# Ledger of designs, part 230: peptides against a protein of PDB entry 5A53

Target 1, 230 residues: chain A of PDB entry 5A53
Amino acid sequence: LVENVKQALFIPGQSCNKNLHDIMVDLSALKKPDMKRFNRKNDIHPFEDMSPLEFFSEKNDCSLMVLMTSSKKRKNNMTFIRTFGYKIYDMIELMVADNFKLLSDFKKLTFTVGLKPMFTFQGAAFDTHPVYKQIKSLFLDFFRGESTDLQDVAGLQHVISMTIQGDFQDGEPLPNVLFRVYKLKSYKSDQGGKRLPRIELVEIGPRLDFKIGRIHTPSPDMVTEAHKKP

## One batch from the design tools (peptide; made by RFdiffusion4, then SolubleMPNN)

Design b2_p29_6_s4 (from b2_p29_6, 16 letters changed)
Fold by OpenDDE base, seed 1:
Structure b2_p29_6_s4 (fold): chain B 230 residues (1-230), chain A 29 residues (1-29)
Amino acid sequence: as target 1 above (230 residues)
Amino acid sequence: SDDDIKKDILNIIENIDEYEKKLAEYEIK
């Protein structure tokens, strides 16, 4: 069964800076081998004109895209784009807060490329609030893909944790989403002469706090078409 | 806290029936 693993394209925008580039490299490492990166900066403004992204989606056969831009208003902005039939399905701006940590800030742990992460979502809004539902759907689609098979626990290498930072009421600014990546470390503990397997979660990075920006929601027709694909 | 999140994640992993089964298999070897 060829699992239709969705390919991701990372695009440096014209305003992409070193920090965003480093974040892009680290985040994209989690998507290997199903990832492409442009080396050239591209002047793309997806909320003004989506046509360049649709072109790149088709040309590169990528249904996932991430545009890296930075401005005074939208610092360290990662625009996540999904396409369906090479047309824009949805978009969301996620701005990385300045407290980010790179893979280099953590103890270097080797990971096998191509292993799918387990996901954990903390916050009821991931299941109820339209924006957080989109974020949940996006990240599941981005890193896990359509595989419903419970990865053999033996094959579980890492966990992606997404947490809504605090409670909020209707009309309030949406809390940040805390993105964390952990590696599962198995060790044998000697407890009373019995070696019991213990598992520890070791943070491996990157550590990203996402501020939610602009959103483009799919048309009802595209939702219907996307759900029809078996 | 990050520690609470880790505990929650571990609890979720531990509650995976297959994980409990594998843990049990490792105790027998």
Scores: peptide ipSAE 0.021, ipTM 0.488, DockQ to the pose 0.083; fails the geometry check
Fold by OpenDDE base, seed 4:
Parts: sequence; C-alpha cells; structure tokens
Structure b2_p29_6_s4 (fold): chain B 230 residues (1-230), chain A 29 residues (1-29)
Amino acid sequence: as target 1 above (230 residues)
Amino acid sequence: SDDDIKKDILNIIENIDEYEKKLAEYEIK
C-alpha cells in the first residue's frame, strides 16, 4: 500500500516574529517536499476557534498544520495540529526555548530531500504518559507517516532524537522535550585490511527545546474513526 | 554489508542518549 505521505501546512500567526519565521523555515525544510508555507500572517486562535484551521486543512489538503505565534505567556509557540477528515483531531502547543539553534548554526551538510528519518525517543514517559505519548505519536506521524516498513539502509540519512529533559513526578510541571536532528555519516575504517563501515552522527539542526503548553485531545469517537482504516 | 550498516545504525540509535550527553558536555566547555 503506497501510504500517501501526510502533507504539512506551516502558518505564521499574527504574532509571528523573525525567530519563529526562521524556526519555521528550518523545521519545514525537514518536511520537504510534503510541505506548504503561508507567506502571509493569519490571525488564528486555535484554542478559541478551530474552524479556520479546518478550512485550511481542507483547502490545502493538509492533515498536518503548524501555527507560529508568540506572546508573553506563550513565547515562540508552535501549535501542532492534526486533522482527520479535515476536522481537528488533536493539538499541542510546543514553545521553543530561547536557546534554539538554526541550521545556519551548524556545518552545512548536503542531504537528499524526501528521505524518511529514523527516530529515537529517550524517556520512559514517551510510552506511559498521555502527553508525551501524544508528542511521540505526533512527531512520528509528522515526519515518518504511517509506514512502519523498515526503510532500506540506503534510505537512512537522518535521525530525529527526542529526549525528555529530566525526571518528573505526577503533578509536577512537564519537562521540556529536547528536539535534535542528526545526519548519519559513513566512514571507511582501514583496520587490518578489512574496511569496516563506521557510522557517526553529526548534528545538523535545528536544535529546539520544547516547553509543553496547551493540549487538545481527540474525542473517543474520533479516535475510533481514525483507527478504522478501511 | 547492508546488514552490518544496519547493526551499526541500530547500535548508534540505542546509545544516542549517551551520545547526546557527551555532545552537551562538549558544548559547555
């Protein structure tokens, strides 16, 4: 089954600033060619009215959206939205900490566009805690899609790493999620006449520390419908 | 072989947390 790769739409909100724009450009580059970006700011408040996002989802045939906004309460906020049947499935606010690094902060490496990344998730909460489970699901869906097929080794280029920053207990503020992107670099080692392949990870950016904000979870009915693959 | 490369990649993925910790330590220096 050729699973159609989910398309992403990046939307600058009214409060989108230069930093958010730069982050948007860099993060969206990882989603090429399956990405659209709006050039104009749109006054969208998804936790107040979701209808504009549903309209954009349908009009652009995008099941993934990222809204870029910034305020005193929610600085450098990336709202990730998923739709099912052009209706809002879930949303999560991920605020980028000020220590972010752009692609320009790293050594420029050539990469092939359209190769699916590998993923690593560090922290038990990615499998147990509802919020981190949603984050894991979102990023897997965003960059890999539904295909669980083991990619050919030849198609392995990038690793997306997501790490929960520290331990936490129930009722404590949720630790940030550290987003890192690596490129696989292959070296030939000449040890004893046998060329053994050596692989190293090289960080390529962007580097984003996500603070978790507001969340919208799907209704039980939508979960049921979304899992009904025909 | 492709299998050897896959094993190396898997090993890196399994130890990526240690790699990230090392990288973080180098950036603070």
Scores: peptide ipSAE 0.021, ipTM 0.529, DockQ to the pose 0.043
Fold by OpenDDE base, seed 5:
Structure b2_p29_6_s4 (fold): chain B 230 residues (1-230), chain A 29 residues (1-29)
Amino acid sequence: as target 1 above (230 residues)
Amino acid sequence: SDDDIKKDILNIIENIDEYEKKLAEYEIK
């Protein structure tokens, strides 16, 4: 069964500003062609009432949503929402630090729309800590695209890298997640043997450092249902 | 570091079949 590619909906909140709009445009470009954007601001407060998001999920047939809001307390906040059966599965606030870079800040490179990214995660907590596990799951789910056999390395164009910024202990604030996008250049080793190709990475943007905010986690029952193989 | 990322990518390329299988475990169906 070729699983249908999950569709993403980007929603400007009432407090969406120019910077968030620009970030939204650039990040959503990585999700093309499986992305929709609202042109109008919507007054949505997902941690107070999730019903509007469930409505948008169903109406737009999007199981992925990103709400763009900004306040003094939560500046440049991207709330990532996933739905299952058009019901909220999970939510996480990821606030973009002021040091962000847009696609225009990088050298323009030829990019083929719709190619699958490779993912790299740096930090043990992505496999052990519940919040970072959720982030890993979210970004894999968000940007994976079509489930096709990556038989040919030649089809690999870009890399999404996520790095936990430093070590932390229990009870400490969670370190930021560094989001980076690279173009992969692979050079065939002229030596006809099983040697790994030489690779080069060129950062293409956007560059986002995410501060972790509020989180909503699914119920155990919903987790069970979402992982049921048909 | 960029070197760590490169190493990870090379490992993924070497084990692409297993990598895809692992990714499928994270997918909410």
Scores: peptide ipSAE 0.457, ipTM 0.900, DockQ to the pose 0.796
Fold by OpenDDE base, seed 3:
Structure b2_p29_6_s4 (fold): chain B 230 residues (1-230), chain A 29 residues (1-29)
Amino acid sequence: as target 1 above (230 residues)
Amino acid sequence: SDDDIKKDILNIIENIDEYEKKLAEYEIK
């Protein structure tokens, strides 16, 4: 089965700045080779008019899009968009906190392009709360795709970790999602003549703390259609 | 802490088959 790997399009908005551009470059590196980037700023306001995004989805054959914008109200905002049949399925604003770290802030490690990451999700809300369920679904879809094929663990080079920053009650502001990327280092430790595989995690970046913003949820009809495997 | 997260990740990796099964079950729900 040729895994239909979803293609991503990164779009700098009109208010895209240097920091967002750098974040875009680093995050999109994890999506290579299944990524396109626009070099020009586009004046897109997805929560006002989604039509330009649907147009870009179709014209670029991308079912994933990330719009990079920044304002006083929504600083370092990454709007993640998914399409189905080139129509908007869902959207979520994830604002990057100022404490972000770029790939250049970490030790340069060799990285093989095209290997699928493992995922870890920390926080019960990823399984129960609709917003965090959407985030989980989005990131799985974005970086892993539909392939549930158990890749040989030996072939897995990196882990994407997403953690909900603390507990929350109903009606409270949603905690940030901590995005971390680790490289797996396998050491053959010779402990007493038995080579025990020792796995170590080394953070490779980027490090992003996401504040949750506005959300567009799919219609029930679109959910039904999207779950119909062709 | 980041260290606790790393430990949790390592534990998940050690039980990756079970974790992948749980993920698959979640995607189907």
Scores: peptide ipSAE 0.018, ipTM 0.453, DockQ to the pose 0.301

Design b2_p29_7_s1 (from b2_p29_7, 13 letters changed)
Fold by OpenDDE base, seed 1:
Order: C-alpha cells, then structure tokens, then sequence
Structure b2_p29_7_s1 (fold): chain B 230 residues (1-230), chain A 29 residues (1-29)
C-alpha cells in the first residue's frame, strides 16, 4: 500500500523570531498543500521532553513536524521531527545561517504546488555517514509529495539541491548542508528524440545553509517497523 | 557526478531513481 502523503506541522517555539517565522513561511510554501502552521507560539523542548510533539503529531495527524526556535547557542534553529505511529522516530536540529535568502529575494516564479521535487545530493557522505543519511532520508521523505506521472516532456519541476559544504574527517565538526531550490526548465532537443534534453535551472529560493545540531535516532525496533514493506 | 548530470540521469531514468529514493522513505504508520 502506498502511504498517503505525509502532512507537515510547522510549530513556532516560544523563542521564534520574525526572521525564523519568515523562513518557516517560505519553507512551508514548498510543502503546500500538505502543511499546517500554528499561529501561536508553543513552549516545546523536544530534547528534554518529546511528549508534547507526540501529542501534536496525533492531534493534527502530522507525521512531519518542524519546531522553530532561536537562542544564542542555537540561532534560527529548525528542529525537524518525524513520527512513526505518532511516536518520535527521529529528530535533527538544523540551524539556518545568517546568509539565508527568502523567496522575496528571488524573481517571483510560479511553481506548481504539490509537485514532487527532483532531488540532487552533492557529497559522498549522504550515502555513507549516518547523520547525512538521516538528512537525506528526512528531506526525501519530507518533500516526497504525490507521485505525479507528469515527468511529461515540458514539465516545470522543482529541484531541491543539497550539498555538503566541503570535505571532513572523522571527529571533525560536520560541514553545513547547503539547501537550494531551483525551477527546472527542460527543453526537447530538436534533433530527434534520442538526444539528452537541454535543462536550465533558475534558483527560486529559499536559500538556506543548515548547521547541524543535536540528533535523536530511532530505536532499532522502530527502524525495522518503519522500513517494513507492506 | 555534477548536479546537472544527476538531474539528467533522473530525467532519463525516473524509475531507477524512484527505486533508489524509496530506500530512504520511512513509514508514518
């Protein structure tokens, strides 16, 4: 059974500021129509007590959550949470660097809401390193959307590009993940249907550089259950 | 591979990439 499209709940924390709210609005726009936002601030500390998030997951039928908080130590912090059976599966703190760009900083391009984006991952660690594998899993899962057969020829698709910012060795601080969103324009080559399509990418935003923070990983049992093919 | 090459490969081989991506999906229930 193909699971229904996962719904995302965006939660402003008590420390949510205007900049983080604007980031929330722009990132959540990419998840429309499968997104809810709270208008009220909620005092939630997920790494201290996960129970409020489990309650919100169940009450709102949202298996994806994003908590927006900001502190001196964790500025512009987006805590991404996934649930399985309304229990916390995993969590990751992704702090947005100050060099962020909003949708308003780019040329307003209409994009089709609900279309599954194409993903590109730059960096071998996305396939090998546990933290980056979790990030890859999270974003693929978060933006999966409805599978539309509309890979039709002239389709205006989104591309989400995720890049690990530089090389790193074991024991070093994990490099940031560069989040970029593009509009894809694909052109048929006129010279017979076998040529590689010409593609053009236009950045549409938001532009976010994510600093990795704290992580919660699922239990082995929960991993097994969550990956069971029906 | 470059970002452009990854996009082109995905356009040309959508089923392959869907299968690869499916390994990263987590059930919610």
Amino acid sequence: as target 1 above (230 residues)
Amino acid sequence: SSMIQQILDQILNPQKYEEEESKYYVKSK
Scores: peptide ipSAE 0.587, ipTM 0.944, DockQ to the pose 0.742
Fold by OpenDDE base, seed 3:
Structure b2_p29_7_s1 (fold): chain B 230 residues (1-230), chain A 29 residues (1-29)
Amino acid sequence: as target 1 above (230 residues)
Amino acid sequence: SSMIQQILDQILNPQKYEEEESKYYVKSK
């Protein structure tokens, strides 16, 4: 299914602070050019009333939204929202832990805007557990970008790594998801043999540890519609 | 598999991974 590249809208909530703003700027930089940001705070409470987000989705033609809020209960909260037909499909709260690193904390490497990142997922739960499966789906969808023929970009790709922080059992609190971004350096072995390329990873930021918060899941009917092949 | 192995596998088998990733994509319209 080749759809148009999904556009993301970053929305500062009423409680958005400087740290969240900085995180928003850095994370949204990874979504360029397919990103919009509001400069004004908006009083939105998506788990109480979703209608303002549906309105913004339609008015801005954005099927991805990120709401930036902070409270004592939900500090540094990034609510990721997806829409289907400008209606809320799913939502997830991902709270950024205080140990975050901004792009400015890393060596300034030239970030090639517009390349589809490679993804790596560490943790079996990304394939089996419904919450982590939603997170996997969300981030793959969020950063899909243009399908550039990866074959032509012979040298410079970005890798987004997502890791579940430790093992967990049923009924235990869900471990954090560690979000890491790397520049991939691939060295073709000059020797004409089928030698595996040598790869090197350089972390470029941002570095975010996500605590999982509240979740809204789509109806079975919306799931069916959203997965229909044309 | 390690993160490095996952990356290498994607480089070597891009179509396979694209097909696997496609299962996680959600339509917007």
Scores: peptide ipSAE 0.595, ipTM 0.945, DockQ to the pose 0.726
Fold by OpenDDE base, seed 4:
Structure b2_p29_7_s1 (fold): chain B 230 residues (1-230), chain A 29 residues (1-29)
Amino acid sequence: as target 1 above (230 residues)
Amino acid sequence: SSMIQQILDQILNPQKYEEEESKYYVKSK
């Protein structure tokens, strides 16, 4: 059973500012055409009451949501939410560091909207640590797009790179996750029988460094249901 | 870079990575 492409809803919170709005616009552009944005601010506090988000998920048929809020403690905060059966599955706060770059900061390159990006994950913790596993799962799921058949190498247009910023030990603050987007350029290599394409990457933005905030994890029962193969 | 090598590996072995990525997908319904 091929599930329909997950739709994303971007929600400005009451404290959404111009910078967050610009970040929202640029990040959501990567999710086109499978994206909706609210134009009005909504007073939502998902770690206090999840019910408004469940309502929006159902009303808009969106299993992905991003709430944009900003405070002194949680500046440029993007709360990523997933739903299962329009109920909250998981949530994670990812705060964008002040060194962010918008699409306007990069050379404008044309790319086909709706193509599935390739992902690269740098850092062992993406495979071992529960928080980074959740982040890996979230972003893979968020940008999955249409299940195209055999993606002709010619159809691979962009790469999303996620990097854990440095090593850490147990009990230390979790390092930031560096989010980067590249356009892939592939060249036929005529060198000696090894058909290894030469590739070049051009950063296209946005550039976001995510500080990890609060997390909500699903119940074991919900995990089981959400992973059932049809 | 390790990143470029990972990308090349994905290009050359798309099925391997699709199977690996599939483990991280969550159903919505």
Scores: peptide ipSAE 0.568, ipTM 0.940, DockQ to the pose 0.849
Fold by OpenDDE base, seed 2:
Structure b2_p29_7_s1 (fold): chain B 230 residues (1-230), chain A 29 residues (1-29)
Amino acid sequence: as target 1 above (230 residues)
Amino acid sequence: SSMIQQILDQILNPQKYEEEESKYYVKSK
């Protein structure tokens, strides 16, 4: 049984500014049509009280949420939340660095909205480190979209690239995650052999460098329930 | 680039990557 496409709710917090609003608009455009945005600011502090988010999850039937807040300590903060049974499953703060680029900073390209992007993960820690595993899981789940038959190469329009910015050792601060979005151009090689298609990547935005903040992890029981095959 | 190689590998082996990605999906209900 294929689960219905997860819906995302974008929530401007009380401290949401113009930059965060613009980032919200651009990032949420990648989640269309499976996205809702609130037009009003909401005073939500998810690491203090999760109940308002659980209420919004249930009321809007959204198992994905993104809270947009900004403070001196946590500038351009996007809190990504997932729910299971409308209860908080996990949360992660991803703060957007000031070097961000919006869709308007790139050449406008026509693309089909709603297609599942291809993902690329650069950095071994995405497969080994708990925090980066959570990020990998989050973004794969967030942008999964409709199950497209991946066999249709023609449907492969978008690539989301996530890169860990540099190496790190145990006990060191976690490097930023570089979020990049590309349009995939595939050229069929007319030569009837098993030749790999020529591909070109064109960055389309947004460009976001995420600093990792606070994290909430699910209980082992919730993990078990959320991974049960029907 | 490593990225291009990963993309090409996904194009050539879509089922492999679908199976790998499926391990990271979380149910909502």
Scores: peptide ipSAE 0.581, ipTM 0.943, DockQ to the pose 0.813

Design b2_p29_7_s2 (from b2_p29_7, 14 letters changed)
Fold by OpenDDE base, seed 3:
Structure b2_p29_7_s2 (fold): chain B 230 residues (1-230), chain A 29 residues (1-29)
Amino acid sequence: as target 1 above (230 residues)
Amino acid sequence: SSMIEEILDQILNPQKYEEEESKYRVASK
């Protein structure tokens, strides 16, 4: 399925602060050129009324949205939204922990934006637990970018790593998800056999630890329609 | 590191990677 790259809309909520703005700028830089940002704050409460988000999805032709809000209960909250046919498919609140690092905290490295990143998902729950499956699906979808030849290591610019912070049992609070971004460096191995490239990873930022909040899941009918291979 | 090994495996086995990604794909329209 060759789908067009999904466009993302970043929306400052009414309670958006400086830290969230900076995080929004840095995270959205990874989504260039397939990103739009609102400059004005919008009073949106997606878990109370989803209609404004559906309106923005349609008007901006964006099937990905991120709402930036902060409160005492939900500090540094990034609500990730996906739409199907401009209707809400799913939502998840990911709250950024205070230990975050911005791009300015790392050595500035040039990389080509818009290319498909490689992903690593560390933790068995990404394949088994419904919430972490949703997160895996969301981030794969959000940062997919343009198709690249994965055999051409020179076309691979960066890696996004997501790690579940520790083990958990049923009924326990869900561990945080550690979001990390690396530049991929590839070196030709001089060893005469199947030349496995030597690779190195350099962290480039941002560094975000996500606490999981509220979730909206699609109806079974929407799941069926959204998984139909055109 | 397990991460480097996984990345190398993805580079060497792009079809496997595409098949795995396909399980998590959601259409927009």
Scores: peptide ipSAE 0.549, ipTM 0.936, DockQ to the pose 0.698
Fold by OpenDDE base, seed 1:
Structure b2_p29_7_s2 (fold): chain B 230 residues (1-230), chain A 29 residues (1-29)
Amino acid sequence: as target 1 above (230 residues)
Amino acid sequence: SSMIEEILDQILNPQKYEEEESKYRVASK
């Protein structure tokens, strides 16, 4: 069964500021049309009580949620939440560094809304380290969009790149994840009689460096259920 | 490999990409 595109709900927390709002707007634009945004601030503390998020998941039929909060300890914090059967599956805090760039900071380019982006994950830890595997899973799931024929390069609109910022050893703080979005440009190349497409990537934004915060992982039972291919 | 090479590999090998993505996929229901 091809699962329907997961719907995302963006929730301004009580401490949501202008910068976070702008980030929310830009990031959520990449999730259109499969996105809802609350206009009202909600006082939610997901690591203290998850029940309000489960309620919102069910009420809005959204299996993806992003809570926008900011504090001195957790500045520009985007808590990404996934649900399974409207119960919390996993959560991760990703704090946006101050060096962020909005869509307005880049050349205005149009892209087709809803198309599946291509992904690149730079760093071996995305395949080996539990936290980075969760991030990889989350972003693949979050921005998957509609299926497209990858052979039709002309149909491809954008690439999401995620890069682990440097190497790290066990016990060290986890490096940031660099989030970049590119428009894919395809050119016909007549090299050697085989028309191999030449591609060019143009950054379109937003540009976000994510500092990893708190994490909630699913129970082993929930992992088993959520990975059952229908 | 460069990011461009990875993207080209995905374009040329869509099944490989879909299989890889499927390993990380989580159901919602």
Scores: peptide ipSAE 0.537, ipTM 0.932, DockQ to the pose 0.710
Fold by OpenDDE base, seed 5:
Structure b2_p29_7_s2 (fold): chain B 230 residues (1-230), chain A 29 residues (1-29)
Amino acid sequence: as target 1 above (230 residues)
Amino acid sequence: SSMIEEILDQILNPQKYEEEESKYRVASK
């Protein structure tokens, strides 16, 4: 069963600042055409009351949401939310570090809207640690886009790279996740009888370092329902 | 870089990575 592309809703919170707005614009551009943005600020506190997000999910037919908030404790906070049947499935706070770069900081390149990116997840914890597994699941789900034939290298346009910033032990703060976006350049290489294409990656932005905040995980029952193949 | 090698592997072996992605898939409805 080919599932329809999930739609994303970007929501400015009451504390949304200019930097977060700019980040929202640039990150949401990667989700076009499967993206909506609210122009008005909304006073939403998802870890206190999730019901407004469930309402927005249903009203806008969006199973992906991003709430943009900022405070002294949670500066440049992007709360990523997924819904199942318009009910909250999971949430994660990802705070953007001050060293962020916008699309305007990079060379403008021609880009086709809606193509599925390739992903790289750098760090063993993406496969083993529950929080990083959730992040991997979230970003794969969020940026899946329109399916492209991966056999046609010429059709591949961009790569999203996510890297865990360093090693960590149990009980230590979770390292940041480095979010990078690259344009894929492919060259026909006649090297060695196996036509292995030569590829180059050019960073196109945005560049975001995510600090991990609060997390909401689904109930075991909801996990079971959301993983049922129709 | 390890990233370039991984991307090349994905291009050459798309089914391998589709299977991996399927393990992380969550339905919306």
Scores: peptide ipSAE 0.545, ipTM 0.934, DockQ to the pose 0.732
Fold by OpenDDE base, seed 4:
Structure b2_p29_7_s2 (fold): chain B 230 residues (1-230), chain A 29 residues (1-29)
Amino acid sequence: as target 1 above (230 residues)
Amino acid sequence: SSMIEEILDQILNPQKYEEEESKYRVASK
């Protein structure tokens, strides 16, 4: 079943600041045309009451949401929310570090909006650790876009790279996730009869280092329902 | 770089990565 592209809703919280707004604009640009943004600040505390987010999910037909808040404890906090049947499936707080770069910090490159990005996940924990597995699932789901015929290399324009910043042991604080976006350039390799295209990656932004915050995980029943092949 | 090699592998073997991605998909309805 070709599932319809999931729509994302970006919600500025009451504490949303200029930097976080700019980050929101740039990140949401990667989700065009499958995104909506609220212009008004909303006083939402998803870890206290999830009901407003469920209401917004249903009202806007968005199964992806990002709440932008900022406090001393949780600076530049992007809470990523997924819904199943307009009920909260999972949530994760990803706080953007101060070293972020906006699209304006990179050379402007033309790109086609809505193309399916390729992904690279750097770090074994993306496959083994529950939190990083959730992050992997979330970002694959969030930026999947329209299915393009991947057989046409010309249709491959974007690479999203996510890297776990260093090794960690059990009980240690979870390392940041480094979010990078590249434009793929492919060249016909005339060299040496190898039909392998030469590729180059050009960073296009935004550049975000995510500190992991609070997490809400789905119930086992909801996991079972959400993994049923329609 | 390992990343470039991985991307090349994805370009050459799209079905492999679609299958892998499918394991992480969550339905919305």
Scores: peptide ipSAE 0.548, ipTM 0.934, DockQ to the pose 0.756

